# Ledger of designs, part 159: peptides against a protein of PDB entry 5VVV

Target 1, 276 residues: chain A of PDB entry 5VVV
Amino acid sequence: FLCGVVEGFYGRPWVMEQRKELFRRLQKWELNTYLYAPKDDYKHRMFWREMYSVEEAEQLMTLISAAREYEIEFIYAISPGLDITFSNPKEVSTLKRKLDQVSQFGCRSFALLFDDIDHNMCAADKEVFSSFAHAQVSITNEIYQYLGEPETFLFCPTEYCGTFCYPNVSQSPYLRTVGEKLLPGIEVLWTGPKVVSKEIPVESIEEVSKIIKRAPVIWDNIHANDYDQKRLFLGPYKGRSTELIPRLKGVLTNPNCEFEANYVAIHTLATWYKSN
Target 2, 276 residues: chain A of PDB entry 5VVV as posed
Amino acid sequence: FLCGVVEGFYGRPWVMEQRKELFRRLQKWELNTYLYAPKDDYKHRMFWREMYSVEEAEQLMTLISAAREYEIEFIYAISPGLDITFSNPKEVSTLKRKLDQVSQFGCRSFALLFDNIDHNMCAADKEVFSSFAHAQVSITNEIYQYLGEPETFLFCPTEYCGTFCYPNVSQSPYLRTVGEKLLPGIEVLWTGPKVVSKEIPVESIEEVSKIIKRAPVIWDNIHANDYDQKRLFLGPYKGRSTELIPRLKGVLTNPNCEFEANYVAIHTLATWYKSN

## One batch from the design tools (peptide; made by RFdiffusion4, then SolubleMPNN)

Design b2_p23_2_s1 (from b2_p23_2, 13 letters changed)
Fold by OpenDDE base, seed 4:
Structure b2_p23_2_s1 (fold): chain B 276 residues (1-276), chain A 23 residues (1-23)
Amino acid sequence: as target 1 above (276 residues)
Amino acid sequence: DLEERLKKYEEAKERYRKAALAD
């Protein structure tokens, strides 16, 4: 069971010292996972093709080493979906080289994120792939296999919540393709019925699990505030029955952008996780 | 084009924001 934090917000990423402090807190609270997915990290999303500089590499190596020191699984995410041409072997090779570099930093767990992108493929991809889901699954499977089938590999669908599913969760052709064609060792990220789910009913997890043919990892936006700079979510982790725990592969909270605001959010997630 | 990429990023961010604010 993956339990911890995803740094998955829009806005200024946490500094390395905050991330190290997070790992100390996660270990202390017996949480086990950190997903590196800061949307405003240029080489994560907008410039996903660009290799890390020597200085950036040293920072990431140090961060990954710190995660290991605190027994926190460091998952490196990349979001190529803004402008990748899935059918272009040069794009695939570029993605492979980027993940090879991160593997050299000592990273062993990875995520491919296709959240917050347009559903439209380019003309070249439309000639090769039957749908956007087919293109995403193809590259995800290829990368997963290329990396030697790492123990933890996550996929974030473009339809990552109930409200993004067309026509709905149980009938989504996109999620059906993901469920049918995504290799079984790849985990699927999900935010619940909504982008920010006030509640995640058990029935909603059973519904999505059926179509994706696996238990999801919750990307939990309950404490996310990147969508409204006037809000700060200081309340406890709530609206998730502990009956979800045996029905999930994990829960990663995407909390407030303000690092110091997240004590209650993360601590109460840990309490929730231990209450089963 | 960098400008087009930035536009796609901001449009996606705005779609997220609208969805996150939806009841």
Scores: peptide ipSAE 0.660, ipTM 0.950, DockQ to the pose 0.906; fails the geometry check
Fold by OpenDDE base, seed 3:
Structure b2_p23_2_s1 (fold): chain B 276 residues (1-276), chain A 23 residues (1-23)
Amino acid sequence: as target 1 above (276 residues)
Amino acid sequence: DLEERLKKYEEAKERYRKAALAD
C-alpha cells in the first residue's frame, strides 16, 4: 500500500530542504511514499525532453538518497503529454534517455502522467493509434518494459476523475482501453468522483476498479489549494472510509502549496491509514 | 512551438482550476 505525499500542485515547487523535511515527517508517521510531480518544474512537464544539468543531477541524487535514508519510496514522475508525438520513435527515445538519467540518480520508481492535457492527437498519431488511450498505453507499456518492469510504476490517465470521464466512469471507452491494454503491473492514479473529491465513496472505487481492472492509487486533492491561493486547507483528512484501504493500491495526498501548512493534512492521513 | 505549449499549459491549468472550484 503506497501512502504519503504527491508534490503535484501548480505553483512554486518545494525546495530540497522542505522535501527532506517531508521525508523525515513521512518516516516518523510511518508513511512510505513521495511522488515527485511538481507541475511548474520545467523539466517535469513543459521541457520534459531536456536532460538535467550536472547541478540539477546532484540535487536530485541527494534528494533520492535522502528518501532512501528515511525509507521513503521516491517516485519520479514525468508529464510529456503537452506536446509528445506518441508515434515518433525519436520522442520515445528522448523519454527513455530522460528516465535513464533519473535511473542513474538511484531512482527505481517512476510515473507517466497524462493529466491536464487535450484529448486531441496530432495527424501522425491518428494514423498509428486508434485512440488517445491506445497511444498513451502503448508508450507507457513500452517505457515500463524498457525500465525492466520496476516494482512501482504509475500511470495518470487524462480521465483521472469521475467528472472527466465520457460519457461516465463505467462506460468510458478511454478507461476501458486503459484497463484492457495497460500492463497489469502498472498502477493507475485517480482523484475520485471529482478533481477535488469532498468524499470518495466505496462504490465509486468499485466502479473505477472494474473498468481499469485494478485497484487505483488515489491522488488525493482534498488539501490542494493551487486552484485558489486565497484558500488554505488546515482540516483533517476526511470523507474517506477506512473500508477504502483494502480496495486501493495507495493514497498520495496532494496538499497545500505552502509546505508549512501541511502538518494536519499529512498527520491525519497517517492516522487514517494506521486505523485499518 | 513554445507559444503553443504555453497556451496548452494555461488552458489545461484553467480547466483544472474551474473543475476544482466547482466541487
Scores: peptide ipSAE 0.648, ipTM 0.948, DockQ to the pose 0.939
Fold by OpenDDE base, seed 1:
Structure b2_p23_2_s1 (fold): chain B 276 residues (1-276), chain A 23 residues (1-23)
Amino acid sequence: as target 1 above (276 residues)
Amino acid sequence: DLEERLKKYEEAKERYRKAALAD
């Protein structure tokens, strides 16, 4: 069971010292996972093709080493979906080289994210792939196999919540393709019925699990504030029955952008997890 | 093109923000 934090918000990423302090807190609270997915990190999303500099490489190696010291699984995410041509072997090769560099930093767990992108494929991809889901699954399976089938590999679908599914969760052709064609060792991220789910009913997890043919990892936006910088979410982790725990592969909270605001959010997630 | 990439990023961020604010 993956339990911890995803740094998955829009806005200023956390500094390396905040991330190290997070690992210490995660260990202290008996949480086990950190997903590196800061949307405004240039080399994560907008400039995903660019290799890390020598200085950036030293920082990431130090961060990954710190996660290991605190027994926290460090998952490196990349979001190529804004402008990747899935059918172009040079683009696939560029993605492989980027993940090879991160693997050399000592990273062993990875994620491919296709959240917050347009559903329209380019003309070249339409000639090769029958749908957007087929294109995403093809590259994800190829990367997963290329990396030697790492123990933890995550996929974030473009339809990552109930409200993004067309026509709905149980009938989505996109999620059906993901469930049928995504290799079984790849985990699927999900935010619940909504982008920000006040509640995640057990029945909603059973519904999505049926179509994706696996238990999801919850990307939990309950404490996310990147969509409204005038709000801080300081309340406890709530609206999730402990009956979800045996039906999930994990829970990763995407909390407030302000690192110091997240004590209650993360501590109460840990209390919830240990109450099962 | 950098301008097109920035536009796609901002359009996606706005779609997320609108959906996150939807009760």
Scores: peptide ipSAE 0.658, ipTM 0.949, DockQ to the pose 0.901; fails the geometry check
Fold by OpenDDE base, seed 5:
Structure b2_p23_2_s1 (fold): chain B 276 residues (1-276), chain A 23 residues (1-23)
Amino acid sequence: as target 1 above (276 residues)
Amino acid sequence: DLEERLKKYEEAKERYRKAALAD
């Protein structure tokens, strides 16, 4: 069971010292996972093709080493979906080289994220792939196999919540393709019925699990505030029955952008996890 | 094109923001 934090918000990324402090807190609270997915890190999303500099490499190596010191699984995410051409072998090779560099930093766990992108494929991809889901699954499976089938590999779908599913969760052709074609060793991220799910009913997890043919990892936006700069979410982790735990592969909270605001959010997630 | 990538990023961020506020 993956339990911890995803740094997955829009806005200023956390500094390396905040991330190291997070690992210490995660270990202390018996949590085990950090997902590196800061949307405003240029080499994560907008400039995903660009290799890390020597200085950036040293910082990431130090961060990955610190996660290992605190027994925290460091998952490196990349979000190529804004402008990747899935059918172009050069794009696939560029993605491979980027993940090879991160593997050299000592990273062993990875994620491919296709959240917050347009559903329309380019003309070149439409000639090769029958749907956007087929294009995403193809590259994800290829990268997963290229990396030697790492123990932890995550996929974030474009339809990552109930409200993004067309026509609905149980009938989505996109999620059906993901469930049928994504390799079994790849985990699927999900935010619940909504982008920000106040409640995540057990029945909603049973519904999505059936179509994706696996238990999801919850990307939990309950404490996310990047969508409204006037709000801070200081309340406890709630609206999730402990009956979800045996039906999930994990829970990763995407909390407030303000690192200092997240004590209650992360601590109460840890209490929830240990209560089952 | 950098301008096109920036536009796609901002449009995606706005779609997320609208969904997060509506939900």
Scores: peptide ipSAE 0.650, ipTM 0.947, DockQ to the pose 0.957

Design b2_p23_2_s2 (from b2_p23_2, 11 letters changed)
Fold by OpenDDE base, seed 3:
Structure b2_p23_2_s2 (fold): chain B 276 residues (1-276), chain A 23 residues (1-23)
Amino acid sequence: as target 1 above (276 residues)
Amino acid sequence: DLEKLKEKYEKSKEQYFKAALAD
């Protein structure tokens, strides 16, 4: 069971010292996972093709080593979906080389994220793939296999919550393709019925699990505040029954952008997890 | 085109923000 934090917000990423402090807190609270997915890391999303510099590499190696020191699984995410051409072998090779570099930093766990992107494929991709889901699954499977089938590999769908599913969760052709074609060893990220789910009913997890043919990992935006900088979410982790735990592969909270505001968010997630 | 890429990024961010506020 993956339980911890995703740094998945829009806005200023946490500094390396904050991330190291996070790992210490995660270990202390008996949590086990950190997903590196900061939207404003240019080499994660906007410039996903760009290799890390020597200085950036040293920082990431140090960060990954710190995660290992605190027994935290470091998952590196990349979000190529803004401008990747799925059918172009050079794009696939560029993605492979980027993940090879991160593998050299000592990273062993990875994620491909297709959240918050346009669903329109280019003409070249339309000639090769039957749908956007087929294109995403194809590259995800290829990368997963290329990396030697890592123990932890995550996929974030474009339809990552109930409100993004067309026509709905149980009838989504996109999620059906993901469920049928995504390799079984790849985990699927999900935010619940909504982008920011006040509640995640058990029935909603059973519904999505049926179509994706696996238990999801919750990317939990309950404490996310990047969408409204006037808000700080200082309340407890709530609206999630502990009956979800046996029905999930994990829960990763995407908390407030302000690192020091997250004590209650992360601590109460840990309490929830340990109550099972 | 860098400006087109920036525009895509900002549009994607705005779509998320709108959805997060609506829910």
Scores: peptide ipSAE 0.668, ipTM 0.956, DockQ to the pose 0.939
Fold by OpenDDE base, seed 1:
Structure b2_p23_2_s2 (fold): chain B 276 residues (1-276), chain A 23 residues (1-23)
Amino acid sequence: as target 1 above (276 residues)
Amino acid sequence: DLEKLKEKYEKSKEQYFKAALAD
């Protein structure tokens, strides 16, 4: 069971010292996972093709080493979906080289994210792939196999919540393709019925699990405030029955952008997890 | 094209924000 934090918000990423402090807190609270997915890391999303500089490499190596020291699984995410051409072997090779670099930093767990992107494929991809889901699954499977089938590999679908599913969760051709064709060792991220789910009913997890043919990892936006930084979400982790725990592969909270605001959010997630 | 990439980024961010606020 993956339990911890995803740094997955829009806005200023946390500094390395905040991330190290997070690892200390995660260990102390008996949480086990950190997903590196900051939207405004240029080399994560907008400039995903760009290799890390020597200085950035040193910082990431230090961060990954710190996660290991605190027994936190460091998952490196990349979001190529803004402008990748899935059918172009040069794009696939560029993605491979980027993940090879991160593997050299000592990273062993990875995520490929297709959240918050246009559903329209380019003309070249339409000639090769039957749908957007087929394109995403193809590259995800290829990367997963290329990396030697790491123990933890995550996929974030473009339809990552109930409200984004067309026509709905159980009938989504996109999620059906993901469920049928995504390799079984790849985990699927899900935010619940909504982008910001106040509640995640057990039945909603059973529904999505059926179509994706696996238990999801919750990317939990309950404490996310990137969409309204005039608000701080300081309340406890709630609206998730502990009955979800045996039906999930994990829960990663995407909390407030303000690192200092997240004590209650993360601590109460830990209490929830340990209460089962 | 950097401008098109920025436009895609901003559009995707706006769509997420709109969805998150509507929830």
Scores: peptide ipSAE 0.683, ipTM 0.960, DockQ to the pose 0.929
Fold by OpenDDE base, seed 4:
Structure b2_p23_2_s2 (fold): chain B 276 residues (1-276), chain A 23 residues (1-23)
Amino acid sequence: as target 1 above (276 residues)
Amino acid sequence: DLEKLKEKYEKSKEQYFKAALAD
């Protein structure tokens, strides 16, 4: 069970010292996972093709080493979906090379994220792939296999919550394709019925699990505040029954952008996780 | 084109923000 934090918000990423402090807290609270997915890391999303500089590499190596020191699984995410051409072998090779670099930093766990992108393929991709889901699954499977089928590999669908599913969760052709064609060793990220799910009913997890043919990892936006700079979510982790735990592969909270605001959010997630 | 890429990024961010606020 993956339990911890995803740094997955829009806005100023946490500094390396904050991330190290996070790992210390995660270990202390018996959480086990950190997903590196800061939207405003230029080399994560906007400039996903760009290799890390020597200085950036040293920072990431140090960060990954710190995660290991605290027995936290460091998952490196990349979000190529803004402008990748899925059918272009050069794009695939560029993605491979980027993940090879991160592998050299000592990273062993990875994620491909296709959240917050237009559901449209370019002309070249339409000639090769039957749907957007087919294109995403194809590259995800290829990358997963190329990396030697790492123990932890995550996929974030474009339809990552109930409200994004067309026509709905159980009938989504996109999620059906993901469920049927995504290799079984690849985990699927999900935010619940909504982008920011106030509640995640057990039945909603059973519904999505059926179509994706696996238990999801919850990307939990309950404490996310990137969408409203005037709000801080200081309340406890709530609206998730502990009955979800045996039905999930994990829970990664995407908390407030303000690192200092997240004590209650993360601590109460840990309490929730241990209560089962 | 860098400006087109920035526009795509901002559009995607705005779509998320709108969805997150609507929920």
Scores: peptide ipSAE 0.677, ipTM 0.959, DockQ to the pose 0.938
Fold by OpenDDE base, seed 5:
Structure b2_p23_2_s2 (fold): chain B 276 residues (1-276), chain A 23 residues (1-23)
Amino acid sequence: as target 1 above (276 residues)
Amino acid sequence: DLEKLKEKYEKSKEQYFKAALAD
């Protein structure tokens, strides 16, 4: 069971010292996972093709080493979906080289994220792939196999919540394709019925699990505040029955952008997890 | 095209923000 934090918000990423402090807290609270997915890391999303500099490499190696020191699984995410051409072998090779570099930093766990992108493929991809889901699954499976089938590999679908599913969760052709064709060792991220799910009913997890043919990992936006600069979410982790735990592969909270605001959010997640 | 990429990023961000606020 993956339990911890995803740094997955829009806005200023946390500094390396904040991330190291997070690892100390995660270990102390018996949490085990950090997903590196800051939207405003240019080399994560907008410029995903660009290799890390020597200086950036040293920082990431130090961060990954710190995660290992605190027994926290460091998952490196990349979000190529803004402008990747899935059918172009050069794009696939570029993605492989980027993940090879991160593997050299000592990273062993990875994620491919296709959140917050248009559903429309380019003309070249439409000639090769029957749907956007087929294109995403193809590259994800290829990268997963290329990396030697790492123990932890995550996929974030474009339809990552109930409200994004067309026509709905149980009938989504996109999620059906993901469920049927994504390799079974790849985990699927999900935010619940909504982008920001106030509640995640057990029945909603049973519904999505059926179509994706696996238990999801919750990317939990309950404490995310990047969308509302006027608010801080300081309340406890709530609206999730402990009956979800045996039906999930994990829970990763995407909390407030302000690192200092997240004590209650993360601590109460840990209490929730240990209460099952 | 850098400007087109920036526009895609901003549109994606806005779509997320709109959904997160509507939920």
Scores: peptide ipSAE 0.676, ipTM 0.959, DockQ to the pose 0.939

Design b2_p23_2_s3 (from b2_p23_2, 11 letters changed)
Fold by OpenDDE base, seed 1:
Structure b2_p23_2_s3 (fold): chain B 276 residues (1-276), chain A 23 residues (1-23)
Amino acid sequence: as target 1 above (276 residues)
Amino acid sequence: KLEELLAKYEASKEAYKKAALED
C-alpha cells in the first residue's frame, strides 16, 4: 500500500530542504511514499525533453539519497503530454534518455502523467493509433518494459476523475482501453468522483476499479489549494471511509502549496491509514 | 513553438482550476 505525499500542484515547487524535512516527517508518521510531480518544474512538464544539468543532477541525487535514508519510496514523475508526438520514435527515445538519466541518480520508481492535456491527437498520431488512450498506453507499456518493469510504475489518465469521464466512468471508451491494454504491473492514479473530491464513496472506487481492472492509487486533492490562492486547507483528512484501504493500491495526498501548512493534512492521513 | 507551448500550459492550468472549483 502506497501512502504519503504527491508534490503535484501548480505554483512554486518546494525547495530541497523542505522535501528532506517532508521525508523525515513521513518516516516519523510511518508513511512510505513521495511522488515528485511539481507542475512548474520546467523539466517535469513544459520542457520534459531537457536533460538535467550537472547542478540539477547533484540536487536530485542528494534528494533521492535522502528519501532512501528515511526509507521513503521516491517516485519520479514526468508529464510529456503537452506536446509529445506518440507515433514519433525520436520522442520515445528522448523520453527513454530522460528516464535513464534519472535512473542513474538512483531512482527505481517512475510515473507517466497525462493529466490536464487536450484529448486531440495530432494528424500523425491519428494515422497510427485508433484513440488517444491507445497512444498513451502504447508509450507507457514501452517505457515500463524498457525500464525493466520496475516494482512501482504509475500512470495518470487524462480522465483521472468521474467528471472527466465521457459519457461516464463505467462506459468510458478511454478508461476501457486503459484497463484492457495497460500492462497489469502498472498502477493507475485517480482523484475520485471530482478533481477535488470532498467525499470518495466506496461504490465510486468499485466502479472505477471494474473498468481499469485494478485497484487505483488515489491522488488526493482534498488539501490542494493551487486552484485558489485565497484558500488554505488546514482541516483533517476526512470524507474517506477506512473501508477504502483494502480496495486501493494507495493514497498520495497533494496538499497546500505552502509547505508549512501541511502538518495537519499529512498527520491526519497517517492516523487514518493506521486506524485499520 | 515556445509561445504555443506556453499557451497550451496556461490553457490546461486554467481548465484544471475551473474543474477544481466546480461543486
Scores: peptide ipSAE 0.691, ipTM 0.960, DockQ to the pose 0.888; fails the geometry check
Fold by OpenDDE base, seed 4:
Structure b2_p23_2_s3 (fold): chain B 276 residues (1-276), chain A 23 residues (1-23)
Amino acid sequence: as target 1 above (276 residues)
Amino acid sequence: KLEELLAKYEASKEAYKKAALED
């Protein structure tokens, strides 16, 4: 069971010292996972093709080493979906080289994220792939296999919540393709019925699990404030029955952008997780 | 173009923010 934090918000990423402090807190609270997915890391999303500089590499190596020191699984995410051409072998090779670089930093767990992108494929991709889901699954499977089938590999669908599913979760052709064609060792990220789910009913997890043919990892936006930085979400982790735990592969909270605001969010997630 | 990529990024962020605020 993956339980911890995803740094998955829009806005200023946490500094390395905050991330190291997070690992200390995660270990202390018996949480086990950190997903590196800061949307404003240019080399994560907008400039996903760009290799890390020597200085950035040293920072990431140090961060990954710190995660290991605190027994936290460091998952490196990349979000190529803004402008990748899935059918272009050069794009696939560029993605491979980027993940090879991160593998050299000592990273062993990875994620491909296709959140917050347009569903429109380019003309070249339409000639090769039957759908957007087929394109995403193809590259995800290829990368997963290329990396030697790492123990933890995550996929974030473009339809990552109930409200994004067309026509709905159980009938989504996109999620059907993901469920049928995504390799079984790849985990699927999900935010619940909504982008920010006030509640995640058990039935909603059973519904999505059926179509994706696996238990999801919850990317939990309950404490996310990147959509409204005038708010801080200081309340406890709530609206999730402990009956979800046996039905999930994990829960990663995407909390407030303000690192110091997240004590209650993360601590109460840990309490929830240990209450089962 | 860089400008087009930036525009896609901002559009995606605003779409997320809108959806995150939907009840």
Scores: peptide ipSAE 0.691, ipTM 0.960, DockQ to the pose 0.877; fails the geometry check
Fold by OpenDDE base, seed 3:
Structure b2_p23_2_s3 (fold): chain B 276 residues (1-276), chain A 23 residues (1-23)
Amino acid sequence: as target 1 above (276 residues)
Amino acid sequence: KLEELLAKYEASKEAYKKAALED
């Protein structure tokens, strides 16, 4: 069971010292996972093709080593979906080289994220792929296999919550394609019925699990505040029955942008997880 | 190219924010 934090928000990424402090807190609270997915890290999303500099490499190596020291699984995410051409072998090879570099930093766990992107494929991709889901699954499977089928590999669908599913979760052709064609060793991220789910009913997890043919990892936006700078979520982790735990592969909270605000969010997630 | 990429990023961010505020 993956339990911890995703740094998955829009806004200023946490500094390396905050991330190391997070790992110490995660270990102390018997949490085990950190997903590196900061939207405003240029080499994560907008400039995903760009290799890390020597200085950035040293920082990431140090960060990954710190995660290992605290027994935290460091998952490196990349979000190529803004401008990748899925059918272009050069794009696939560029993605491979980027993940090879991160693997050389000592990273062993990876994620491909296709959240918050347009559903429209370019003309070249339409000639090769039957749908957007087919394109995403193809590259995800290829990268997963290329990396030697790492123990932890995550996929974030474009339809990552109930409200994004057309016509709904159980009938989504996109999620059906993901469930049928995504390799079984790849985990699927899900935010619940909504982008920010006040509640995640057990029935909603049973519904999505059926179509994706696996238990999801919850990307939990309950404490996310990047969508409204006037909000700060200091309340406990709630609206999730502990009956979800045996029905999930994990829970990763995407908390407030302000690192210092997240004590209650992360601590109460840990309490929830240990209450099962 | 850069301007288009920035526009896609901002559009995706605003779409997320809108959806995150939907009840």
Scores: peptide ipSAE 0.681, ipTM 0.958, DockQ to the pose 0.908; fails the geometry check
Fold by OpenDDE base, seed 5:
Structure b2_p23_2_s3 (fold): chain B 276 residues (1-276), chain A 23 residues (1-23)
Amino acid sequence: as target 1 above (276 residues)
Amino acid sequence: KLEELLAKYEASKEAYKKAALED
């Protein structure tokens, strides 16, 4: 069971010292996972093709080593979906080389994210792939196999919540393709019925699990505030029955952008997890 | 190309924010 934090917000990423402090807190609270997915890391999303510099490499190696010191699984995410051409072998090779570089930093767990992108494939991809889901699954499976089938590999779908599913969760052709064709060792990220789910009913997890043919990992936006900088979510982790725990592969909270605001959010997630 | 990429990034961010605020 993956339990911890995703740094997955829009806005200024946390500094390396904040991330190291997070790992200490995660270990202390018996949480086990950190997903590196900051939207405003240029080499994560907008410039995903660009290799890390020597200086950036040293920072990431130090961060990954710190996660290992605190027994925290460091998952490196990349979000190529803004401008990747899935059918272009050069793009796939570029993605492979980027993840090889991160593997050399000592990273062993990875994620491919296709959240917050246009559903329209380019003309070249339409000639090769039957749908956007087929394109995403193809590259995800190829990368997963290329990396030697790492123990932890995550996929974030473009339809990552109930409200993004057309026509709905149980009838989504996109999620059906993901469920049927995504390799079984790849985990699927999900935010619940909404982008920000006030509640995640057990029935909603049973519904999505059926179509994706696996238990999801919750990317939990309950404490996310990047969508409204005037809000700060200081309340406890709530609106999730402990009956969800045996029906999930994990829960990763995407908390407030302000690192200092997240004590209650993360601590109460840990209490919730240990209550089962 | 850079301007188009920046426009795609901003459009995706605004779409997320709108959806996150939907009750």
Scores: peptide ipSAE 0.691, ipTM 0.960, DockQ to the pose 0.881; fails the geometry check

